Peptides against a protein of PDB entry 7Q4I. Designs and how they scored, part 28

Target 1, 281 residues: chain A of PDB entry 7Q4I
Amino acid sequence: HENSTIAERLYSEVRVLCWIMTNPSNHQKKARHVKRTWGKRCNKLIFMSSAKDDELDAVALPVGEGRNNLWGKTKEAYKYIYEHHINDADWFLKADDDTYTIVENMRYMLYPYSPETPVYFGCKFKPYVKQGYMSGGAGYVLSREAVRRFVVEALPNPKLCKSDNSGAEDVEIGKCLQNVNVLAGDSRDSNGRGRFFPFVPEHHLIPSHTDKKFWYWQYIFYKTDEGLDCCSDNAISFHYVSPNQMYVLDYLIYHLRPYGIINTPDALPNKLAVGELMPEI

## One batch from the design tools (peptide; aimed at target 1 Y128 W215)

Design b2_p16_3_s1 (made by RFdiffusion4, then SolubleMPNN; from b2_p16_3, 10 letters changed)
Fold by OpenDDE base, seed 4:
Structure b2_p16_3_s1 (fold): chain B 281 residues (1-281), chain A 16 residues (1-16)
Amino acid sequence: as target 1 above (281 residues)
Amino acid sequence: SKLEEEFKKILEELKK
């Protein structure tokens, strides 16, 4: 009984390739649950691993496993995407195998932007990179042009992009992208509320007795509040979501409905020119 | 990230 006309339109007009960071030990434990939940709403879904898995659609990248190899895996993943899938989508999302994403909300955010605009979105952090960088755990999405610049212009140049596979992958890609003039976009909604979140919903929605001296509050690029005002009604992602929680979220978001409450979607904004960004709030 | 994991641990401790 639902009307999904606008969502279907955006599915066609805002094509998203989702690549999932995983490893062979997590193919069955975590990755398959992404495939069975939110991953099915991507236009293309690829699992980036060190071992091939035809059932999962996992790719064996020429990298080792472990946290010290995440940057190496990210570089190889985008190289693989550029070589095989650059025309299969307009936008390219990186997510972890414990990240949950509402893809329709991401398409809504991306709709006004041209894929030829060198831009990427996510949960923006301020340290290490002048324009900021996107949190790896919350997931980040690159335009087609951003992927091209990253792979063709940044990766081949050690002065622009770290050749070593060590380091924080989100910081390193942020540095590389800045060096090729890919812009770190603002993913907040019109009310200034965030859409990409590096933690589970509970941690963001419930005010914590966290000391503001904690590093996280010093890392966020845009000031945000805890509680009900923390998150956009059109939130895109959450991190540290267990496999069981993915199914719960799928049920709550896509199936469970309060009877008698009808939400009318906001009108789509005007499309931006190539290179143009939405005004900062 | 390493930083996110540390923050998660802090939040878990605060819930106890």
Scores: peptide ipSAE 0.044, ipTM 0.700, DockQ to the pose 0.155
OpenDDE base, seeds 1, 2, 3, 5: peptide ipSAE 0.009, 0.013, 0.016, 0.014; ipTM 0.516, 0.501, 0.508, 0.520

Design b2_p16_3_s2 (made by RFdiffusion4, then SolubleMPNN; from b2_p16_3, 7 letters changed)
Fold by OpenDDE base, seed 5:
Structure b2_p16_3_s2 (fold): chain B 281 residues (1-281), chain A 16 residues (1-16)
Amino acid sequence: as target 1 above (281 residues)
Amino acid sequence: SKEEEDFEKILEELKK
């Protein structure tokens, strides 16, 4: 009853390794539910923790737990990926254990780009980093070349990348990536709508849900609207999604269908050369 | 992250 030919093609051609930021206390409470929902649509799924869990496929990184260690965990996670998995995928997604991702939509966005292009995508914020940085909670995806540059060129150099494990992990990786000329890409669709979101769908879809003084409006790199025009029809991620909501989203997105409505996907764009980006909107 | 830094404020805002 379903034609997934294009999705299957993209699954093969746009390989995504997803690593999930978690901790031992959240293995059963949160991470397990990622594995049972959207995480199963990644080409490879790894949970980055401080304790090993074979049932979850969790890796014990040599870092402590707590908010002040998130940057340290991010560095060790990408070091681990580079050492063990750099050729297992083309793109490498960081997500939290309460982030929900529509992986097919991410593959669609990434399709034209070469994984050898030093680029990464997510919800772009404008403070602290000149080119911007990607929100940690919304999740961000690095090309294979971006991972290589981060691990091989940035991390070993204290002048390019912070040696301490403290600080906001998304800001710090953003600084490091900029210093090795990894480009902060534009993840918006052809209509200028965002694809990565640091909050739940309700926060973005409901007009005037937040005060204009809310920090988000000052941090967002690109102009955005509220309501139905807030979000791409091919949105990729949402944050602060509870375990129960993950199952609801899985049902709504992949199972529930309005009878008699057929959606025809747009044609795939032409592939870009190495180093080339899509035109800015 | 900014989201984690202002977690309590975000929760309050999302409840509106």
Scores: peptide ipSAE 0.146, ipTM 0.778, DockQ to the pose 0.277
OpenDDE base, seeds 1, 2, 3, 4: peptide ipSAE 0.098, 0.118, 0.118, 0.111; ipTM 0.756, 0.763, 0.767, 0.766

Design b2_p16_3_s3 (made by RFdiffusion4, then SolubleMPNN; from b2_p16_3, 12 letters changed)
Fold by OpenDDE base, seed 3:
Order: sequence, then C-alpha cells, then structure tokens
Structure b2_p16_3_s3 (fold): chain B 281 residues (1-281), chain A 16 residues (1-16)
Amino acid sequence: as target 1 above (281 residues)
Amino acid sequence: SKLDEELKKIAEELKK
C-alpha cells in the first residue's frame, strides 16, 4: 500500500545520528517516547544524560544537571560523538526530549550538501551572533565537518569557545561555530517557508493575536508569516511536543491518509560541491 | 536564560 523507495534511498545516502538532550528524571517521562516515535527513524539514536540507562541507550556524560549545565552537556555530547561515532553518520542532529522531528524531511533538505561542508541548519535567530545561530529547542543539525571543527578546533581554545558551562546553550555553540567558520545555513524551502520550528505546530499554524512585540519576531533571522504560509510542506521539527502529542504526530504523519489523495515527491536536486551552499532566497 | 523562561511560559499556556 505504500512506496518508500526514495525514503529508503535517502536513509542510506544521508545518514543521520540523532542525539537527544535529556536527564535522568526524564528518561521514562519523555525520552522513552522519543525512542518509540520519531527517534526510530534516525540511523543512530543516542540519549545524552548524566546517568546511564541501558534500556534507553542513554550515555552518562560527566556533567551536572540543571539549566546552567546545558552548554556543558552539549560540549560533552559532541566530544562523545566525535570520539565514538563520527564515522557512523554524515549529519548530527541535536534535539530535546520534547522535540519532534520528521527525519525524512531533514534528509531531503540535506541531500544536496556534502557532509564535508562546514555547515549547520536549524531555526536561525539573529541576536548575539553575527551570522546568526540556531534555536536549541527546534533542534539543529551539524555536518560531519562542522562537528570536527567544533570539537577539534573550537572547544580546546577558550578564545574561540566558552570554557565554562554557563550561558545559553544554543547561543554559545553558535558563537563557537562562527569562530571556526562553520556556516549558519538557510533551512527554508524554495518558497521561503521555514522547516525548523521552536514551538508546537498549533502555535505556528494558528495566527495568535499575540503582540507583535513578542520576542520571537525580534529573534527570527528570516521574516516569517503566521498561518498557513508559516510552514513548509516539508517541515522538519517542532518543539514543546508532549509525549502524547508525539504519538499523535506519528499517527497523523505516517499512518493517517485521506483516501484517494496520492502524494508525488519532488525530484531530488543536484548535489553541491564541497563548501557550496544553496542560494539564499 | 530569559528566552528559555519565556518559551517555557508559552509552552505551559499551550498545554492548558
């Protein structure tokens, strides 16, 4: 009843390692549900924690717990990935234990890029970092070369990367990556619509009479509209997704079908050379 | 961060 030939091809050609930011108190409450839903579509799935969990495949990183240690956990997570898993994938996604990701759509976006290009993608924000940085909650994906530069070139140098574990995790990695010439890519589709979202689908799809002074509009790097034009047909991620909502999204995206409507995938774009980016819209 | 706190508040409101 279903043809997944193209998705299977991309699964093989665009290998993604997903690491999930979590903590011991959320192993059963949140992380387990990631593993049972969208996380199973990653080529490799690792949960980064402060305690080991063999059932979850959680790694105990040498960091403390709490919001002030998120940056420390991110640094240790990528060190761990570089040491043990750098050749297990082409792209390396960070997500939270309440982020939902459509991995097939991410592979489609990444397909034209070389993993040897120093680039990363996500929901780009404009403050604090000149080229912008990717929102932590929406999830962000680094190329293999970006991971190498981050771990080998940036982290060992306090002038390039913050040595302490304090600060906003997404801002700090953004600063480090900029300092080693990892490019903040444009994740928008050909129509200029976003793919990575720092909120739940409901918040993006339904125009809220929220004050235009809402911080999000000041932070977003690219102009975006609310409503039906907010989101790509090939959206990649949403944040603040509850465990129950993950199962609902899994059902709606992968199982529920309107009878008689057949989706035909677009042709794959041409591959880019190493160091080349798609033109900005 | 201030951003994280605001995001958390929004998320909590959406769960109601």
Scores: peptide ipSAE 0.024, ipTM 0.642, DockQ to the pose 0.199
OpenDDE base, seeds 1, 2, 4, 5: peptide ipSAE 0.008, 0.022, 0.023, 0.022; ipTM 0.489, 0.629, 0.648, 0.634

Design b2_p16_3_s4 (made by RFdiffusion4, then SolubleMPNN; from b2_p16_3, 8 letters changed)
Fold by OpenDDE base, seed 5:
Structure b2_p16_3_s4 (fold): chain B 281 residues (1-281), chain A 16 residues (1-16)
Amino acid sequence: as target 1 above (281 residues)
Amino acid sequence: SKLEEDFEKLLKELEE
């Protein structure tokens, strides 16, 4: 009774490899639940860890565990992807093991872009990096060309990319990508609503009593509102999603239906030329 | 990130 023709088309035309940042202690607690929910909608799903797990499809990267090694793990993850999987997808998503992603909405956003365009998307923050950088927790997606530039051009050059494994991984990759002219894209929809979110839906949908001087409001690159206008109807990701909440979200998004209401998808936009971005809103 | 974690903690505190 469901028509998924457009989603199936995008699954084939906008191929996404998802790599999940995890560690051995979270293989069973968190990562497994990603695999059983939204991760199954990726064209390829890989868990990047410090220990191999064949049941999970986890890769043991040559890095230690801990917060001070997240940048090191990110570098090794993309090196691994470039070596083994660069042609298996068009786009390469980084997510945490507590990030939930609606992959169909991400494919919709990415559809007009060429994977040969050096661009990446996510929840854009404005500090530290001139063009901005993408929040690590919300997840960020690189084009194939962006991955190539990162691994081949940025990583080998200490002047372009930090050689140490310490630092905030999202900021550091943002610096590296900027230095090789990978563009920080605008992931907002046509109404100017965000698609990648660093927190759970509740925190974005419900107006907060936080002062506008709070750091988060100063960090967000694009002006955002609270309430129902906070988030795109085609939102892509949320962070700090518990394993149980992942199953709830899967049910609500993919199974629960209000009887008699049928959504007609908007027409796909025209494809962009290589190097072209969508117009600014 | 540390900043995100701090914000999450703050939001939880505001909900209490």
Scores: peptide ipSAE 0.064, ipTM 0.749, DockQ to the pose 0.153
OpenDDE base, seeds 1, 2, 3, 4: peptide ipSAE 0.059, 0.038, 0.032, 0.040; ipTM 0.752, 0.733, 0.741, 0.739; seed 2 fails the geometry check

Design b2_p16_4 (made by RFdiffusion4)
Pose (drawn by RFdiffusion4):
Structure b2_p16_4 (pose): chain A 281 residues (1-281), chain P 16 residues (1-16)
Amino acid sequence: as target 1 above (281 residues)
Amino acid sequence: DQAEVDEFEMLTETHS
């Protein structure tokens, strides 16, 4: 048994809309499993694709397939969400079909922040954007105000926002958001442990690649060695999670527990004013 | 696009 009253209260107080980038080849192989595991825990779940699908109720964006159109799918998905869902949620998560998200921990992190604060959160990388950009695979989440500025202020101005549909989807949205004064939030916990992860848990708990010019150690905005200390007890996301591993993470996180060890929740911080972020770690 | 090239390099390293 579990008492989920606290999480149910946050469910209504911190509405999270989750959109999943997918394609027809992945509808049954990957996107289905996201819907059956962590997707149903979002306030609203939307599959963004290039084709319709009964099972997912997928939205067909006017965008071709291929890695060269991921940026186009991101722009069209946020335009669609602004057009049809801007008042349906406070927070707007982009995730791949191989992202796993502990949605309850996302509501915990977002609780103190105003949805009118122009901010987005994720795993923060240093290159190509001064304030940093968020890993597309670890998932990144925008405030309602961040979605408004992206659709209303950045997309109509080609100098601020790349008009072609090519490029690294996460780097491009990082540039458009910096260009419209959207803050790159700090998603680490109060102990400085990460919450958003671009790899599976084993890769962060046991870093095999050892600071040997591997791209991750160069890209990470906040320096860390990782290891057994890498990860928060309230981590939010992992990536490169197979469809089977979605169900395993669900079982180990939500079901399996050591008897007599009761997780006591840390107190919620007080709400912040518009434009305010938590004290820096 | 240098960022796109780097992305493909990162994908290759990730899956190697």

Design b2_p16_4_s1 (made by RFdiffusion4, then SolubleMPNN; from b2_p16_4, 11 letters changed)
Fold by OpenDDE base, seed 2:
Structure b2_p16_4_s1 (fold): chain B 281 residues (1-281), chain A 16 residues (1-16)
Amino acid sequence: as target 1 above (281 residues)
Amino acid sequence: DESFEDRLKFLEEVLS
């Protein structure tokens, strides 16, 4: 029998609302599989779409579909969250309908932080935003205060936040958040390994002869290694995970166990004061 | 500005 006592504690103390970026064409193809796998481990799960789906619990946002409307959808999603759900969670995760998330690992990372700290986490990229921004595909998580600042302070001000719905969604929210002093946190573990990944595990774990000129290596904010040292033992997310791969990951992470190996969780860190961040590694 | 998806599509094409 597994001892889930700490995970249960964190489920209660580190409440996460997950909103999934999707569209009507992906409700059955992709989003449904998120709901049936990792999404069930969120405290609240909402699918943000352009059409309502009662089976999926999808919300129809007042936005058009298409890649050029992702920023618009993100703005409306967080407006919806702020209006209806801001007190339902402490942390608010954006993920795509092909993102896989180990929510327990995210709660572990977030545990020391106050939700009243204006901070957000994800796979930090270097370009376009001075403090960096979080990769959209890897998923990113905002504190409650970050959501408040985004919706109340940034969105209403065209000088702080782009009013148009065009642009790279992850870059645009990164700009807005920076402009209201929401900090781009460091998601790395104590060994300096990343937790949020914009690709499938295979692409990170297998040293691809990717030319050092590959954009990812220029975009990453923190230097990361390839191979087994690429990824934290407490990794949080992967992107481009097919529906079938979600079920495989669920099996591998939550069901498959090597007999005789007991994993003792590390002690929880001390909680930080409001506004305090973990020391950089 | 290339969307993140466009950046990743490029990656899939290169890594495949």
Scores: peptide ipSAE 0.026, ipTM 0.674, DockQ to the pose 0.308
OpenDDE base, seeds 1, 3, 4, 5: peptide ipSAE 0.016, 0.020, 0.015, 0.024; ipTM 0.560, 0.530, 0.543, 0.670

Design b2_p16_4_s2 (made by RFdiffusion4, then SolubleMPNN; from b2_p16_4, 8 letters changed)
Fold by OpenDDE base, seed 2:
Structure b2_p16_4_s2 (fold): chain B 281 residues (1-281), chain A 16 residues (1-16)
Amino acid sequence: as target 1 above (281 residues)
Amino acid sequence: DESEKDELEILKEIFS
């Protein structure tokens, strides 16, 4: 009884390749549950690991395991994507194996943008990178042109992109992308509400007595309110989502409906020219 | 040197 016509249109017009950061110890524990939930709604889903897993469709990248190798894994993942999959999608999402993503909401956000625009989106953080960078845990999405610039222009140049595999993955890619003039986009909705979240919904929706000193409030590039106004009705991602919570979110978002409430989608915005961004809110 | 809080320190602060 649901009309998915617009979602189906966006699935075809806004093609998303999702790559999932994982490791061999998490293939069964976490990554499998991504594949069984939100990952099914990507146009292409790839798990980036250090070991191959044919059941998961995991790729063995030539990297070591551990947190100190996340940047190395990200570089190799995007090299692999560029070599094998650059034409398979228009947009390229990085997510963790405990990130949950509403892919339809991401397609809606991305619809007006050209894949040839050098832009990327996510939860924008202020420190370390002048234009900001996107939180790794919340997931971030690169345009096809952003991937091209990252792999072809940034990665081969040690002056533009860190050659070592050490460092914060999200900060390092943010530096590299800035150095090749990939724009850190604004992912907020028309009401100024965030779409990418580095925590579970509960942490954003419930005004926790999180000390005003909580690092998050200093890191967020755009001012956000706590409570129900924290989050777009078209929110895209949440982080630290357990495997069980992924199934709960799938049920709540895609199955559970309040009877008699019909949501009519807003009209799609006009498409932007290459290089154009939506006006800042 | 504002020590780049590594992801590990950030995680420790969230889960402590």
Scores: peptide ipSAE 0.018, ipTM 0.556, DockQ to the pose 0.464
OpenDDE base, seeds 1, 3, 4, 5: peptide ipSAE 0.018, 0.017, 0.009, 0.016; ipTM 0.521, 0.567, 0.456, 0.521; seeds 1, 3 fail the geometry check

Design b2_p16_4_s3 (made by RFdiffusion4, then SolubleMPNN; from b2_p16_4, 8 letters changed)
Fold by OpenDDE base, seed 5:
Structure b2_p16_4_s3 (fold): chain B 281 residues (1-281), chain A 16 residues (1-16)
Amino acid sequence: as target 1 above (281 residues)
Amino acid sequence: DEAEKDYLEFLKEALS
């Protein structure tokens, strides 16, 4: 017995297209498990590859494989989305084939924002880009307007966006988006806890898992804690999630319940005007 | 742990 009235409302009002970065060698190993778990909760799910796969719903982009082509694949993916799917959703999530996403929590975060606001969200890192950039592995979500600006204004201009296909994918898109005034939003909850995570839950939840010299602590844009206070109760994503772990997470999040405990969801915030962001925490 | 280091190495190579 479940009451999903609010979740169903948000599914309709906050439409999300999820595109998954993958390659032909991972169609069966990883991508299909995304489709069988959290990906089914997207309004639309597309796998971006170099080979077509009708069973998976994978698109063959005109790019090579390997890490040196990830930026090229990202550019072609968003070009494809803009051409074919820009009106199929309000928000456009990039995730890897080993990223796990709680889509309902993402809709909750996005609810107050207009999709016509040039903004994107994710796990914000501070190096290389003045306003910050979003970690590729944690996944990042662009508004419809952000996609438009990226494809129409940034990509065609080599001065605004790197023309070759090499480079760090997440840094390069961060540079391009900044150059067309797409804002790097704050994805933290009202308690200042993060929602997008570039590692598995264990690595964030367990205190002293890494030393303070670990690069992550120097890269994270907002001050964060470790332990239970590391993560929002409405966390959105985790990275380096194995196929088996995806099914475990699906079970834990959507099926396993402590008997006699019922959570009452917080009230939805007021909607923001176009161009308006939530106040900083 | 190795995967976490992999990102940093990727960045260094890509941005060099």
Scores: peptide ipSAE 0.481, ipTM 0.905, DockQ to the pose 0.096
OpenDDE base, seeds 1, 2, 3, 4: peptide ipSAE 0.477, 0.471, 0.461, 0.024; ipTM 0.905, 0.906, 0.902, 0.648; seed 4 fails the geometry check

Design b2_p16_4_s4 (made by RFdiffusion4, then SolubleMPNN; from b2_p16_4, 10 letters changed)
Fold by OpenDDE base, seed 2:
Structure b2_p16_4_s4 (fold): chain B 281 residues (1-281), chain A 16 residues (1-16)
Amino acid sequence: as target 1 above (281 residues)
Amino acid sequence: DESFKDYLEYLKEAFS
């Protein structure tokens, strides 16, 4: 039997709204599998699309489809969240319909932070934005205050936020957030291991003789190693996860147990004051 | 391997 008391506490104290970037062609192919796996562990789950789907609980945003509209969709998604759901959660996660997220691990990371702190987390990349930006595919999570600043302060000002709907959505939101003093947080664990990953576990865990020229190593803000030390024991997300792999991950993470091994969770850290961040590792 | 190229291609298209 499992003791989920701490997880239940965090579910109530660290409320997460997850919005999933999707499109009508992926409602059945991908998005429904998010809903049937990790998405059910969000406090609120919304699929952001261009067409309504009542079965999926998808919202039709006033945007076109295609890669060139992802930035537009992100802006409209957060506008929708701010208007309808800003008080329904403390933290607001963007994920793709092929992102897998261990929401309990995200709540653990977020627990010490105030939702009123202007901060966001994810897999931090160093190009284009001085403080860095979070990889779109790995998913990124904004505090309530970060959402407020993004929607109320950044979006209405073309000098702070790109008015066009074109552009790399993760880079553009990173620029906007920086311009309104939303901090790009450090999502690494106490051992300096990453929690948000822009690829499947296999690509991070297996030391591929990936040429040191692989772009990822040039993009990561914090230097990390390949192999078992690549990833936190409390990893949060992986990208390019197929629908079938989502069910496999759900089984491995939440059902499969090695008999006789009991994992005792670490004590929760002290809560931080508004505006305070965890010390850099 | 194709998954790795997708993000860079996305960025290239976005900045083109």
Scores: peptide ipSAE 0.540, ipTM 0.904, DockQ to the pose 0.097
OpenDDE base, seeds 1, 3, 4, 5: peptide ipSAE 0.539, 0.017, 0.531, 0.530; ipTM 0.903, 0.574, 0.904, 0.897

Design b2_p16_5 (made by RFdiffusion4)
Pose (drawn by RFdiffusion4):
Structure b2_p16_5 (pose): chain A 281 residues (1-281), chain P 16 residues (1-16)
Amino acid sequence: as target 1 above (281 residues)
Amino acid sequence: EEEEFDEILEQNDEMF
């Protein structure tokens, strides 16, 4: 058994809308498994695709397929969410169909922040954007105010926001958001451990590639060696998670527990004023 | 930038 009263209270206090980038080839292979595992724990779940689907209730964006249209799908998805869902949630998560998210830990991290604060969170990378950009696969989450500025202020101005549908979806949204004074938040825990991860847990717990010009060690904004210390007890996301591994992570995280070891929750921080972030780590 | 990301994708395919 489990007492989930605290998480249920945060469910209503910190509404998270999750949108999943997918395509018709992945509807049954991947997107279905996201819906059956962590997707149902969001306040609202939306599958953004190029075609409709009964099982997912997928939204068909006016965008072609291919890696060259991922940026177009991101712009159209946030435009659609602004048009139809801006008051349906406080926070707006973009995730791939191979992202796994512990939604309860996302509500824990977001609790103190005002949805009116222009901010977004994720795994922070250094290149191409001065304040950093968030890994698309680890998932990134925008405040309601960040979604308003992106749709209302950045998309209509081609100098601030790339108008073509090509490019790295996460780098481009990182540029549009920096250009409209949306802050790149710090998602690490108070001990400095990461919460958002672009790889499976094994790759962060046991880093095989050893600072040998591998792109990850160059891209990471906050320096860390990772290893067994890499990850927060309230980590939020992992990526390159197979459809089967979605169910395994669900089992090991939510069901399997050592008898007699009771997780005691850390106290929630006090709410922050509009424009304010937590003290830096 | 596009070439760099292509290289990164190749590295990721080798790992996963």

Design b2_p16_5_s1 (made by RFdiffusion4, then SolubleMPNN; from b2_p16_5, 9 letters changed)
Fold by OpenDDE base, seed 2:
Structure b2_p16_5_s1 (fold): chain B 281 residues (1-281), chain A 16 residues (1-16)
Amino acid sequence: as target 1 above (281 residues)
Amino acid sequence: MEEEFKKVLEELKKIF
């Protein structure tokens, strides 16, 4: 028997709307597997596409398909969320149809923060944006206030936010959010370990002879270690997760238990005031 | 993919 009392509390107190970036060709191949695995642990799950799919609850956004339209799709997705769903959640996660997310760990990270704090979290990268930006593949989560500022203040102003639909989606939203004073939060745990990962667990946990020239080491905002110390025990996301790997991860995380080991959760931190961030580690 | 692992995955897909 598992005691889920604290997870149930956080499900109620830290409401998360997850929107999944997908396309019609991936509805059956990828997106349905998100819906059957980690997506069911969101308070609300929406698939953002160019075509409607009633089986997925997919929204047809007024955008074209292809990599050059990802930024356009992100803008329209957040407009749709703001118009229809801004009060349905406190936090708004973007993920890809090959991102896996441990939503309970995200709620734990978000718990101390006010949704009225203009902040967003993810795997922070340092290039292009002064405060950094969050990697698109790892997924990133906006507070309700961050969504409001993005949609109401940034998007209507071409000086603050790129009007064209082209560009690197994660960089462009990062620029827009910075321009409206949405803070790029620190998602690391109390030990300084990352929670959002732009690769599969294997690529982070196994010290590959990753050439020190691997772009990731130049892009990461915070220093990270390789191996087991790379990753928080409360890791939130991984990217490039195949549909089959999603089911494996669901089994390993939510079903597989070492007998006789009881994991007692840490006490919840104190709630922060509006505009307050956790101290830097 | 080993046949045994395929069977495990098929079973997992039924549970989820």
Scores: peptide ipSAE 0.025, ipTM 0.660, DockQ to the pose 0.024
OpenDDE base, seeds 1, 3, 4, 5: peptide ipSAE 0.013, 0.024, 0.017, 0.021; ipTM 0.540, 0.606, 0.521, 0.559; seed 4 fails the geometry check

Design b2_p16_5_s2 (made by RFdiffusion4, then SolubleMPNN; from b2_p16_5, 8 letters changed)
Fold by OpenDDE base, seed 1:
Structure b2_p16_5_s2 (fold): chain B 281 residues (1-281), chain A 16 residues (1-16)
Amino acid sequence: as target 1 above (281 residues)
Amino acid sequence: MEEEFEKILEELKKVF
């Protein structure tokens, strides 16, 4: 028997719409496994595709297929969300069909923030965007106000937001959001440990797994350590997670328990005012 | 070990 009272409270108070970037070829291969694992813990789950799939709850966006259309798909996804779902949630997560997300940990991070604060969170990268941008693969979450600003203020203005569908999706949304004063938040925990990860756990947890010359170390906005200190105990996401690994992670995180160890959650922080952020560490 | 892992994975897919 588990005491989920706090998680249930956060499920009601920190409503998350998760939209999954996918394509028709991945509906059965990948997206279905998101739906059967971590996606079921979202308040709303939508798969953004080029073809409709009623079994998956996939939406056919008016975009072509291919890597060159990811930015186009992101724009259309948020337009669709704004038109149909802006009041269904407080926070709007983009993830890939190979991203794994611990939604409860995301709710914990988001709890103090107002959804009317123009902010978004993820794995912050420093290049190309002055305030930084959030890695596409790690997933990123926009407040309701951030979605509003993106769709209503940024997208209609070619000076604020790229009108064509080319470019790195995560960089382009990062530019657009900066241009409408949506803040790139700090997703680190109180110990300065990251929560959103653009790779599998192995690549972050195992020391010296990557060369220090690896681009990631030049891209990360905040310094991070390797090993167990890389990652928050309340980590939110990992990328390049295979469909099989999603079930393994679901088992390890939600079912496997060391007998006799009881984790008492930390007290929830005080809620912030609209426009207020947690201090950076 | 691989066969056992596959079997476990199949059972997990039924639960989730």
Scores: peptide ipSAE 0.029, ipTM 0.613, DockQ to the pose 0.023
OpenDDE base, seeds 2, 3, 4, 5: peptide ipSAE 0.012, 0.024, 0.035, 0.021; ipTM 0.472, 0.586, 0.646, 0.572; seed 4 fails the geometry check

